# Ledger of designs, part 72: peptides against a protein of PDB entry 6FBK

Target 1, 90 residues: chain A of PDB entry 6FBK
Amino acid sequence: EDTGVRVELAEEDHGRKSTIALRLWVEDPKKLKGKPKDNGAIEFTFDLEKETPDEVAQEMIESGFFHESDVKIVAKSIRDRVALIQWRRE

## One batch from the design tools (peptide; made by RFdiffusion4, then SolubleMPNN)

Design b2_p25_8_s1 (from b2_p25_8, 12 letters changed)
Fold by OpenDDE base, seed 2:
Structure b2_p25_8_s1 (fold): chain B 90 residues (1-90), chain A 25 residues (1-25)
Amino acid sequence: as target 1 above (90 residues)
Amino acid sequence: RERIRESIKVHNAEEKEKFAEEAAR
């Protein structure tokens, strides 16, 4: 599904650590509630062993990056990328 | 496209530098 939210690795993944750097941006600027002030990218770390996409998405909502109504879309985009990363690590 | 990058889940200057280093790798 095209969520309009893109998530990519912000670093090269060597499969050696549980924490990875990710970059997230939206195709539709209207999905941004506050920061970033422009249609920029959000960079964040994600612990593949300890964190869930839902928790991280909720944190982004609480930080004012997105509207509350978009939490599931953001979480899905993170989940999809994380799944691909984990697949490549096999 | 110009991108303004904002880091989250990083709470101090040392962590921000570490994050930036990892992200630039």
Scores: peptide ipSAE 0.199, ipTM 0.594, DockQ to the pose 0.101
Fold by OpenDDE base, seed 4:
Structure b2_p25_8_s1 (fold): chain B 90 residues (1-90), chain A 25 residues (1-25)
Amino acid sequence: as target 1 above (90 residues)
Amino acid sequence: RERIRESIKVHNAEEKEKFAEEAAR
């Protein structure tokens, strides 16, 4: 499923630390409530052991990046990338 | 420092590394 939200590693993953740097951007600007604009992306850290995609997505909504109605879509996009990263670490 | 922040899309390895280092603080 294409959510229109892209999440990628913002660093090389050596599989050594629980915290990773990620970058998120949307293909459809209508998904953004506010910033970022143009070539903007959202950069954030994610603790693979302590955090959940839902919690991080909610934090992004609270920061004003997305509409509340899109929280699950954002969370899914983060989850899918995180799951892939975790799979590659195994 | 904001944990979740706006940035430009990075296509440069050096810029990616700088972000990673900053995020690790």
Scores: peptide ipSAE 0.222, ipTM 0.686, DockQ to the pose 0.136
Fold by OpenDDE base, seed 3:
Structure b2_p25_8_s1 (fold): chain B 90 residues (1-90), chain A 25 residues (1-25)
Amino acid sequence: as target 1 above (90 residues)
Amino acid sequence: RERIRESIKVHNAEEKEKFAEEAAR
């Protein structure tokens, strides 16, 4: 599924720490709720042991970055990237 | 096209400073 949300590593992953830096951006500016509605990137940390994509996505909604209706799309994009990172660590 | 970077969900002042510096580049 093409969610229109991209998530990448904001740092090189050496597989040593549980917390990673991620970068998220949206291909369609209409999916951004706040200002500016431009193709920006959101940089954030994610704890692979303690956090879930749904919780982090909900936090982004509460922060006003996305519409509530897009929470599952954002969560899925984070989940897919996190799963790939975890796969490479194994 | 210039990308505007925003830093959220940082846990300490050092992380905030790092992300702010990177966003200002």
Scores: peptide ipSAE 0.204, ipTM 0.580, DockQ to the pose 0.108
Fold by OpenDDE base, seed 1:
Structure b2_p25_8_s1 (fold): chain B 90 residues (1-90), chain A 25 residues (1-25)
Amino acid sequence: as target 1 above (90 residues)
Amino acid sequence: RERIRESIKVHNAEEKEKFAEEAAR
């Protein structure tokens, strides 16, 4: 499924720490609520042991980056990337 | 909620490392 939301590692993952740096951007700027205005990226940390994609997505909504109706799409995009990262660590 | 920030897309390894270091603070 193409969510129109892209998530990538913002650093090299050596598998040493539970916290990773991620970058998220939207292919369709209409999905952004307020920022990034230049269709840039959102950079953030994610704790693989303590956090969930839904919690982080909700935090982005509360920060004004997305409409509440898009929270599940954002969460799914984060989840898919996190799952891939965890798979590569095994 | 300072851990989530707007930025331009990073294209090189040096910029990515700089972000990672800042994000880990």
Scores: peptide ipSAE 0.236, ipTM 0.627, DockQ to the pose 0.156

Design b2_p25_8_s2 (from b2_p25_8, 12 letters changed)
Fold by OpenDDE base, seed 2:
Structure b2_p25_8_s2 (fold): chain B 90 residues (1-90), chain A 25 residues (1-25)
Amino acid sequence: as target 1 above (90 residues)
Amino acid sequence: RERIRESIRVLDAEEKEELRKEAEE
């Protein structure tokens, strides 16, 4: 499913560390219930061992980047990218 | 208490456009 939110690696992943840098931005705002306050992108670290997409998405909502009603769609976009990264590492 | 991630950095619209181009190459 296309979430309308794009998540990409901010660095080359050599599969050596548990923390990765990601970048996230809205590609299709029509798929979101709320309207994001920023037209830019978000760069953040994600710990593959300790963090979950749901909790990271919740933190982004609390920071004001997305409406609370879009927490699941944001979490899914992160989850899907993280899954691809993990599958590639195996 | 609102939780703010220290690891989050905001990139502006121009920076985002460059990222889009890179991701589509």
Scores: peptide ipSAE 0.425, ipTM 0.817, DockQ to the pose 0.645
Fold by OpenDDE base, seed 1:
Structure b2_p25_8_s2 (fold): chain B 90 residues (1-90), chain A 25 residues (1-25)
Amino acid sequence: as target 1 above (90 residues)
Amino acid sequence: RERIRESIRVLDAEEKEELRKEAEE
């Protein structure tokens, strides 16, 4: 499902590192219950071995980027992109 | 518990628009 949140690689993935750089932004704000504080993008690292989309999404909420009610939709957007990256590595 | 992820960097709307265009190519 389209979460309205887009997640893309911030770098070329050669499949060598467990940590990847990602960028996240809102494409369709109507899909969110809250309004993001910023209309820019968020760049962050994600450890494919140690981190989970839920934990990273929660950190974004704690940092004030999204409303707490949108944690799952943010997590899903990260999860979907991470899954694609992992599938391409295999 | 509030925690700020140090790996997070905010890009402005102009930077986001550039990224969006790149991702659609």
Scores: peptide ipSAE 0.421, ipTM 0.816, DockQ to the pose 0.638
Fold by OpenDDE base, seed 4:
Structure b2_p25_8_s2 (fold): chain B 90 residues (1-90), chain A 25 residues (1-25)
Amino acid sequence: as target 1 above (90 residues)
Amino acid sequence: RERIRESIRVLDAEEKEELRKEAEE
């Protein structure tokens, strides 16, 4: 399902590192219940072995990027991209 | 509770637009 939040690799994935660089931005703000404070993008590292999309999404909310009501949709967008990356590695 | 990820870097709207173009190519 289209979450309205886009997550892309910020680097080429050679499948060698457990940590990857990701970029996240809102593509369709109408899919969110709240309004993000900025219209930019977020670049961040994600440890495929240690971190979870839910925890990362929560941290983004605590940082003020998204409304608390959108934690699930943000987490899903990250999860979907991470899953795709992992599937391609296998 | 407030927790800010160390790895988070914010890109402005112009930078984001460039990323969108790159991703769509």
Scores: peptide ipSAE 0.427, ipTM 0.817, DockQ to the pose 0.643
Fold by OpenDDE base, seed 3:
Structure b2_p25_8_s2 (fold): chain B 90 residues (1-90), chain A 25 residues (1-25)
Amino acid sequence: as target 1 above (90 residues)
Amino acid sequence: RERIRESIRVLDAEEKEELRKEAEE
């Protein structure tokens, strides 16, 4: 499903690090229930071994990037990208 | 707004647009 939130690698993944750099932004705001505070992008690191998409999404909500009603959409967007990265590492 | 995680860098709308263009190529 198109979440309306795009998550991309901010670097080439050579499968050597447990931590990856990601970029996240809203591509289709109509898919969100709330209106995001910013119209930019977020670059962040994600630890494939220690972090979960839900926890990271929740932190973004608490930081005011997204409405609380959209936490699952944001989490799914991160999860989907992380899954693709992990599959490519196999 | 609470403190953002240390690993987060906020890119402005112009920077995002460049990323978007790059992703579409």
Scores: peptide ipSAE 0.421, ipTM 0.816, DockQ to the pose 0.595

Design b2_p25_8_s3 (from b2_p25_8, 11 letters changed)
Fold by OpenDDE base, seed 1:
Structure b2_p25_8_s3 (fold): chain B 90 residues (1-90), chain A 25 residues (1-25)
Amino acid sequence: as target 1 above (90 residues)
Amino acid sequence: SKRIRESIKVHNAEEKEEFAKEAAK
């Protein structure tokens, strides 16, 4: 499913670290229930072993980047990218 | 947030498309 939110690696992944740098931005705001406060890109770290997409998405909402109603959409976008990264590492 | 920050300001559709293309490489 296309969430309208894009997540990409912000660095080259050598498969050695559990923590990676990611970048997230909205490509299609119509898929969001709320209006994002900014149209820029968000850069963040993600620990593949310790963190969940839901936790990170919640942190983004608490930081004011997204409306609370969009937590699951944001989390899904992160989850999908993380899954691809983990798949590549296998 | 200390670990979550706005990295790139996007001002228009053209910039967003360029950014997306660059990130996809």
Scores: peptide ipSAE 0.197, ipTM 0.658, DockQ to the pose 0.334
Fold by OpenDDE base, seed 3:
Structure b2_p25_8_s3 (fold): chain B 90 residues (1-90), chain A 25 residues (1-25)
Amino acid sequence: as target 1 above (90 residues)
Amino acid sequence: SKRIRESIKVHNAEEKEEFAKEAAK
């Protein structure tokens, strides 16, 4: 299902590091229950070995980027991209 | 040192579409 939130690599992934740089932005705000706090892209690191999409999504909400009602959709967007990256590394 | 930060500010829907297209290349 299309979450309306896009997550992309902010750097080339050579499969060497457990930490990757990602960029996230809202493509379709109608998919969110709340309104995003900004119309921009968020850049963040993600440790493939130590972090979870839910934890990172929670941090984004705590930082004020999204409403708490959208934590699951944000987390899913990150999870889907991370899963794809992991698949490509195998 | 902020781990999660604003990267690119988009001002309108047109810029957002262009940004999305460019990022997808």
Scores: peptide ipSAE 0.234, ipTM 0.659, DockQ to the pose 0.293
Fold by OpenDDE base, seed 5:
Structure b2_p25_8_s3 (fold): chain B 90 residues (1-90), chain A 25 residues (1-25)
Amino acid sequence: as target 1 above (90 residues)
Amino acid sequence: SKRIRESIKVHNAEEKEEFAKEAAK
């Protein structure tokens, strides 16, 4: 499913640490219910062992990057990328 | 403990493509 939100690694993943750097941006704004304040990329760290996509997405909303109505679509985009990264590490 | 910040402002489709290509390296 195309969420319209893209998430990529901001650094090379050597599978050595639980914390990784990610970048997130809106590729198709029509997939979102709200309108993001800026059309930029968001850089953030993610702990593969301690954090969840839902918690990180909620923090992005609290920071004002996305509307509350889009928390699930943002979380899904992060989850899908994180799952892929974890699969590649195994 | 995690940092969430705006890293790059994208103004057009060309910049988005360039950014995506850079991130994929």
Scores: peptide ipSAE 0.190, ipTM 0.652, DockQ to the pose 0.286
Fold by OpenDDE base, seed 2:
Structure b2_p25_8_s3 (fold): chain B 90 residues (1-90), chain A 25 residues (1-25)
Amino acid sequence: as target 1 above (90 residues)
Amino acid sequence: SKRIRESIKVHNAEEKEEFAKEAAK
């Protein structure tokens, strides 16, 4: 499912550490219920062992990057990328 | 949180694609 939100690695993943650097940005704002607060890329770390996409998405909402109504689509975007990264590590 | 920040402004699809390519290196 195309969320309209893109998440990519901000660094090369050598599969050696649980924490990775990611970047997230809106490709298609029409997919969001709320209007994006800004038009930039958000850089963040994600601990593959300790964190969940929902928690990180909530943190982004609390930081004011997205409207609360879009928490699930943001979380899904992160989840999909994280799942792909995990798949490639196996 | 300090670990989550806006790192770069992306204004159009071309910039986003270029940014994505650069980020994926």
Scores: peptide ipSAE 0.171, ipTM 0.660, DockQ to the pose 0.314

Design b2_p25_8_s4 (from b2_p25_8, 11 letters changed)
Fold by OpenDDE base, seed 1:
Structure b2_p25_8_s4 (fold): chain B 90 residues (1-90), chain A 25 residues (1-25)
Amino acid sequence: as target 1 above (90 residues)
Amino acid sequence: RERIRKSIKVLDKEEKEKLKEEAEK
């Protein structure tokens, strides 16, 4: 499902590192219950072995990027991209 | 819940628009 949140690789993935650089931004704010504080983008690293989309999304909420009610939609957007990346690695 | 040490960088609107363009290719 289209979460309205876009997540893309911030670097070329050669499948060698457990950590990847990602960029996240809102494409369709109507899909979110709250409004993000900024309409820019967020660049962050994601450890494929140690981190989960839920934990990272929760950190973004704690940092004030998204409303608490949108934690699951943010997590899903990250999860979907991560799953695709992992699929391409195999 | 223990917070994960995370490095997060905020990109401005102009940078985001460039990313959108690149992602559409």
Scores: peptide ipSAE 0.391, ipTM 0.811, DockQ to the pose 0.638; fails the geometry check
Fold by OpenDDE base, seed 4:
Structure b2_p25_8_s4 (fold): chain B 90 residues (1-90), chain A 25 residues (1-25)
Amino acid sequence: as target 1 above (90 residues)
Amino acid sequence: RERIRKSIKVLDKEEKEKLKEEAEK
């Protein structure tokens, strides 16, 4: 499902590191309940072994990037990309 | 409760448009 939030690799993944660099931005703001004012992007590292999309999404909300009501959709966008990356590694 | 990820880097709109172009290329 299209979450309206896009997550992409910020680097080439050689499948060697447990940490990856990701970029996240809003592609369709109508999919979000909140209305983020920032129209930029977020670059962040994600530890495939230690971190979860839900916790990362929660931290983004606490940092003020998204409304609390959008935690699930943000988490899903991260999860979907991470799952794809992990699938390609196998 | 407030938690801020130290790994988060904010890119401005111009930088975002650049990476979008790269991702769509």
Scores: peptide ipSAE 0.345, ipTM 0.797, DockQ to the pose 0.627
Fold by OpenDDE base, seed 2:
Structure b2_p25_8_s4 (fold): chain B 90 residues (1-90), chain A 25 residues (1-25)
Amino acid sequence: as target 1 above (90 residues)
Amino acid sequence: RERIRKSIKVLDKEEKEKLKEEAEK
């Protein structure tokens, strides 16, 4: 499913460390219930061992990047990218 | 979670457009 939110690696992944750098931005705002107030992107680290997409998404909402009603769609976008990265590592 | 918040860096629209181009390669 296309969430309208894109998540990409911010670095080359050599599969050697549990923490990765990701970049996130909105591609299709129509798929979000709220309206993001920023037109830029978010760069953040994600710990593959200690963090979950849901918790990271919640922090982004708390920081004001997204409306609370969009927490699940944001979490899904992160989850899908993380899953792909983990798949490539195996 | 403080660690998550500290890890977030905001990129402006121009920077976003640049990384979009890189992601399309």
Scores: peptide ipSAE 0.360, ipTM 0.801, DockQ to the pose 0.886
Fold by OpenDDE base, seed 3:
Structure b2_p25_8_s4 (fold): chain B 90 residues (1-90), chain A 25 residues (1-25)
Amino acid sequence: as target 1 above (90 residues)
Amino acid sequence: RERIRKSIKVLDKEEKEKLKEEAEK
């Protein structure tokens, strides 16, 4: 499913760190139930060992970046990118 | 829910557009 939310690496991943830098922004706002508070991009770190996409997404909701109804869409976007990164590390 | 302490940087629309263009190449 096209989530309408894009997540990209903010750095080259050499597979050495458990923490990676990611960038996230809305590509297609029509896919979201609510309008995001910001139309820019978010740069953040993600710990592959300690964090989960759901928890990070929930934090973004609590911070006001997205509507509460879109938590699963945001989480999926992060999850899909993280999975791809992990697959490339194998 | 307990918040995870994270460093978050917010990039403006202009910066986002630049990233978007770079990602499309």
Scores: peptide ipSAE 0.375, ipTM 0.808, DockQ to the pose 0.635

## One batch from the design tools (peptide; made by RFdiffusion4, then SolubleMPNN)

Design b2_p26_1_s1
Fold by OpenDDE base, seed 3:
Structure b2_p26_1_s1 (fold): chain B 90 residues (1-90), chain A 26 residues (1-26)
Amino acid sequence: as target 1 above (90 residues)
Amino acid sequence: SRSREAIRESRERLRRRLAERLEELR
């Protein structure tokens, strides 16, 4: 499912620490004409040992970034990216 | 399908809310 939510590493992952820096943004198909600038992304850290995608997504909602109805979409996007990062570390 | 429409609507809501929040932080 392409929800339009994008999650990427904000830094190079050397696989040495449990904490990773991530960027999250929503892709706008109307703005595809210009240079996609990462200037509209949320930057945050994620602890692979202590945090869950659901808890982090909920915190973003409580901070006013998203409506509560979108928590599962945000959580899934984080989870999917984290899974790929963990797979690459192995 | 209803599922495709729901995802499209959610994406549009998410985009608007994110844009508004980021603009407020500038």
Scores: peptide ipSAE 0.089, ipTM 0.617, DockQ to the pose 0.045
Fold by OpenDDE base, seed 1:
Structure b2_p26_1_s1 (fold): chain B 90 residues (1-90), chain A 26 residues (1-26)
Amino acid sequence: as target 1 above (90 residues)
Amino acid sequence: SRSREAIRESRERLRRRLAERLEELR
C-alpha cells in the first residue's frame, strides 16, 4: 500500500553512526505536475539502536503533526525506510 | 476501486494535517 508518506535520508549515510537524519513529507499527487512546490518536510533524527518507528511516530502525533489515526501509517513509512537503510549498510 | 479511493482520501487527510502543522511552525 502506497499511503503517500515519504521518508528519505536528510544527509548522506556512511554507515558509521547509529543515528541517522531523516526527512518526512506527504506527497500530493495534485501538485506533482508543473513547477516544483515546497510543501515542507519534517526533519528528525532516528537512533537505530534506541528508538522504534512506533515510538517516534507516536511522539510526532503527540507533538501535533498528525492526527492519532495516522500513527500506524507514519510508523510504517519510517519502518520501511529504516529497513532499506539497514539493508544498504549490510 | 473503493480501496484505491480510500487510500487517496487518507493521503489527502495526511497532507492537510501536515501542511497545517508546518504552516504553524513557519
Scores: peptide ipSAE 0.091, ipTM 0.615, DockQ to the pose 0.043
Fold by OpenDDE base, seed 4:
Structure b2_p26_1_s1 (fold): chain B 90 residues (1-90), chain A 26 residues (1-26)
Amino acid sequence: as target 1 above (90 residues)
Amino acid sequence: SRSREAIRESRERLRRRLAERLEELR
């Protein structure tokens, strides 16, 4: 499912730390896929052992990045990326 | 999947918030 929210690693993952740096942005469906712009992406850390996608998404809403109705979409996009990262670490 | 309109609205909200934050840091 394409939620339009993009989540990528902001740094190389060596699989050594429980904390990873992620970058999140909303893709423009009218444009070709591209790199996030400086004013269009959030860079944040995610602790694979202590944090949940729902908690992080809620924090982003409280910070004013997204409307409350988007919390599950944001959380899903983070969860999907985290799952891929964890799979790659195996 | 999510509608193009919903994606556009979310994008504009994010960009506005980030622009405000960048101005505060200047």
Scores: peptide ipSAE 0.080, ipTM 0.616, DockQ to the pose 0.084
Fold by OpenDDE base, seed 2:
Structure b2_p26_1_s1 (fold): chain B 90 residues (1-90), chain A 26 residues (1-26)
Amino acid sequence: as target 1 above (90 residues)
Amino acid sequence: SRSREAIRESRERLRRRLAERLEELR
């Protein structure tokens, strides 16, 4: 399922730290039509050993970035990216 | 499909909320 939520590394991952910098944004379909609109992105740190995607997503909700109904969408996007990063570190 | 519509609606809601929040923070 593509929710349009994108999560990428905000820094190069050398596999040395448990904490990584991530960037999260929502893909705008208008960009696909040649009319990009930059709404910006949220940058945040994620501790691979101590934090969970659900906890981080919930914190974003509490901070007012998203509605509570989107917690699982945000969490999944973070989880999927984190999984890729962890797999690459192996 | 109903699933595709639900996903699209969710994306649009999330996009709007994110855009509004980021604009507020600028």
Scores: peptide ipSAE 0.091, ipTM 0.617, DockQ to the pose 0.044

Design b2_p26_1_s2
Fold by OpenDDE base, seed 5:
Structure b2_p26_1_s2 (fold): chain B 90 residues (1-90), chain A 26 residues (1-26)
Amino acid sequence: as target 1 above (90 residues)
Amino acid sequence: SRSREDIKRSRERLRREEEEREEEEE
């Protein structure tokens, strides 16, 4: 499913830490709230043991990065990437 | 790229603006 939201590793994952560095950006600039000068890319850490994709997505919405209508798309994109990273660690 | 620190600062600012608005509406 093309969510229009891209999530990738910001750093190489050695599988040793519960935390990963992620980068998130939106393919359609119209989905970004405001006028980001840096193409809207967000770099953030994600704790695989403590955080959930829904909580992190909600934090980004509350911070005004995206519209409330896009929270599920953002959460899904994070979840899908995290699931792939977890699968690669097995 | 925006850092998670920028996200946190933005969230804290919005929360304060919402609290101030709610206090002004009471």
Scores: peptide ipSAE 0.169, ipTM 0.585, DockQ to the pose 0.071
Fold by OpenDDE base, seed 1:
Structure b2_p26_1_s2 (fold): chain B 90 residues (1-90), chain A 26 residues (1-26)
Amino acid sequence: as target 1 above (90 residues)
Amino acid sequence: SRSREDIKRSRERLRREEEEREEEEE
């Protein structure tokens, strides 16, 4: 499913830390709340042991980066990328 | 990135507000 949300590693993952650096952006600028800074790309850290994609997505909505209606799409995109990163570490 | 700093500050505020609520519910 094309979510229209892209999530990638912002830095090289050496598999040694529980924390990873991610970059998230939306392909459709209409999905961004307000004026996009830095072409709408958001860089953030994600703790693989302590954080969930749903909580991090909710924090981004509360911070005013996305509309509330897109929280599940953002969470799914983070979850799918995190799952791929975890699979590569095993 | 300005976006990274804004998220970090927002997450730190949310964590503090959650900790304060848990302490008030005990």
Scores: peptide ipSAE 0.167, ipTM 0.608, DockQ to the pose 0.054
Fold by OpenDDE base, seed 4:
Structure b2_p26_1_s2 (fold): chain B 90 residues (1-90), chain A 26 residues (1-26)
Amino acid sequence: as target 1 above (90 residues)
Amino acid sequence: SRSREDIKRSRERLRREEEEREEEEE
C-alpha cells in the first residue's frame, strides 16, 4: 500500500552494524507540518536492536515534523523498510 | 535534510515552550 511516506537507506548497508542510516520524506507536502526549508527529508539512524518504528515515528511527530494522525503511516513506512533491510541481511 | 539531532532539539524546544506556557497560566 502506498503510504505517501518514503523510507530508504541513506548509506550503504554492509550488514555489519546494528544501526542503519535512513532517509525519510513525504511525497505529499500537505502531510508535512510547518514550513521545512528542505524537501522535508529527515536523515536519521535506526538501531535494529533497541529502537522501534512506533517510537521513532512518535518522536518525529512530537517534534512537529508530521501531523499526529500520521503516526501510524510514518511508523508503517519505517517498519516496512526496516523489514526489507533485515530480510536482505539474511 | 534534517538530522535526528534536529529532531531532538526541536522536541526539547517544544517541551520548554510548553513548560513556560504552563507557568504563565498559573
Scores: peptide ipSAE 0.173, ipTM 0.582, DockQ to the pose 0.095
Fold by OpenDDE base, seed 3:
Structure b2_p26_1_s2 (fold): chain B 90 residues (1-90), chain A 26 residues (1-26)
Amino acid sequence: as target 1 above (90 residues)
Amino acid sequence: SRSREDIKRSRERLRREEEEREEEEE
């Protein structure tokens, strides 16, 4: 499913840390809130043990990066990427 | 690219607001 949200590793994952660096951006600039001067990409760490995609997505919405209607799309994109990273670590 | 500093600050605020709400509901 093309959510229009991309999430990628912002650093090489050696599989040794519970924390990973991620980069998130949207393909449609209309999904970006606040008319950022940059490409709208957000770089963030994600703790695989302590954080959930839904919580992190909600934080991004409440921070004003995206619209409330996109929280589940953002969460799904984070979840899918995190799951893929976890799969590669096994 | 935007740093997660803004997210972190918002997260810390939300955690406090949730904690305060839970304390008020008890």
Scores: peptide ipSAE 0.129, ipTM 0.596, DockQ to the pose 0.053

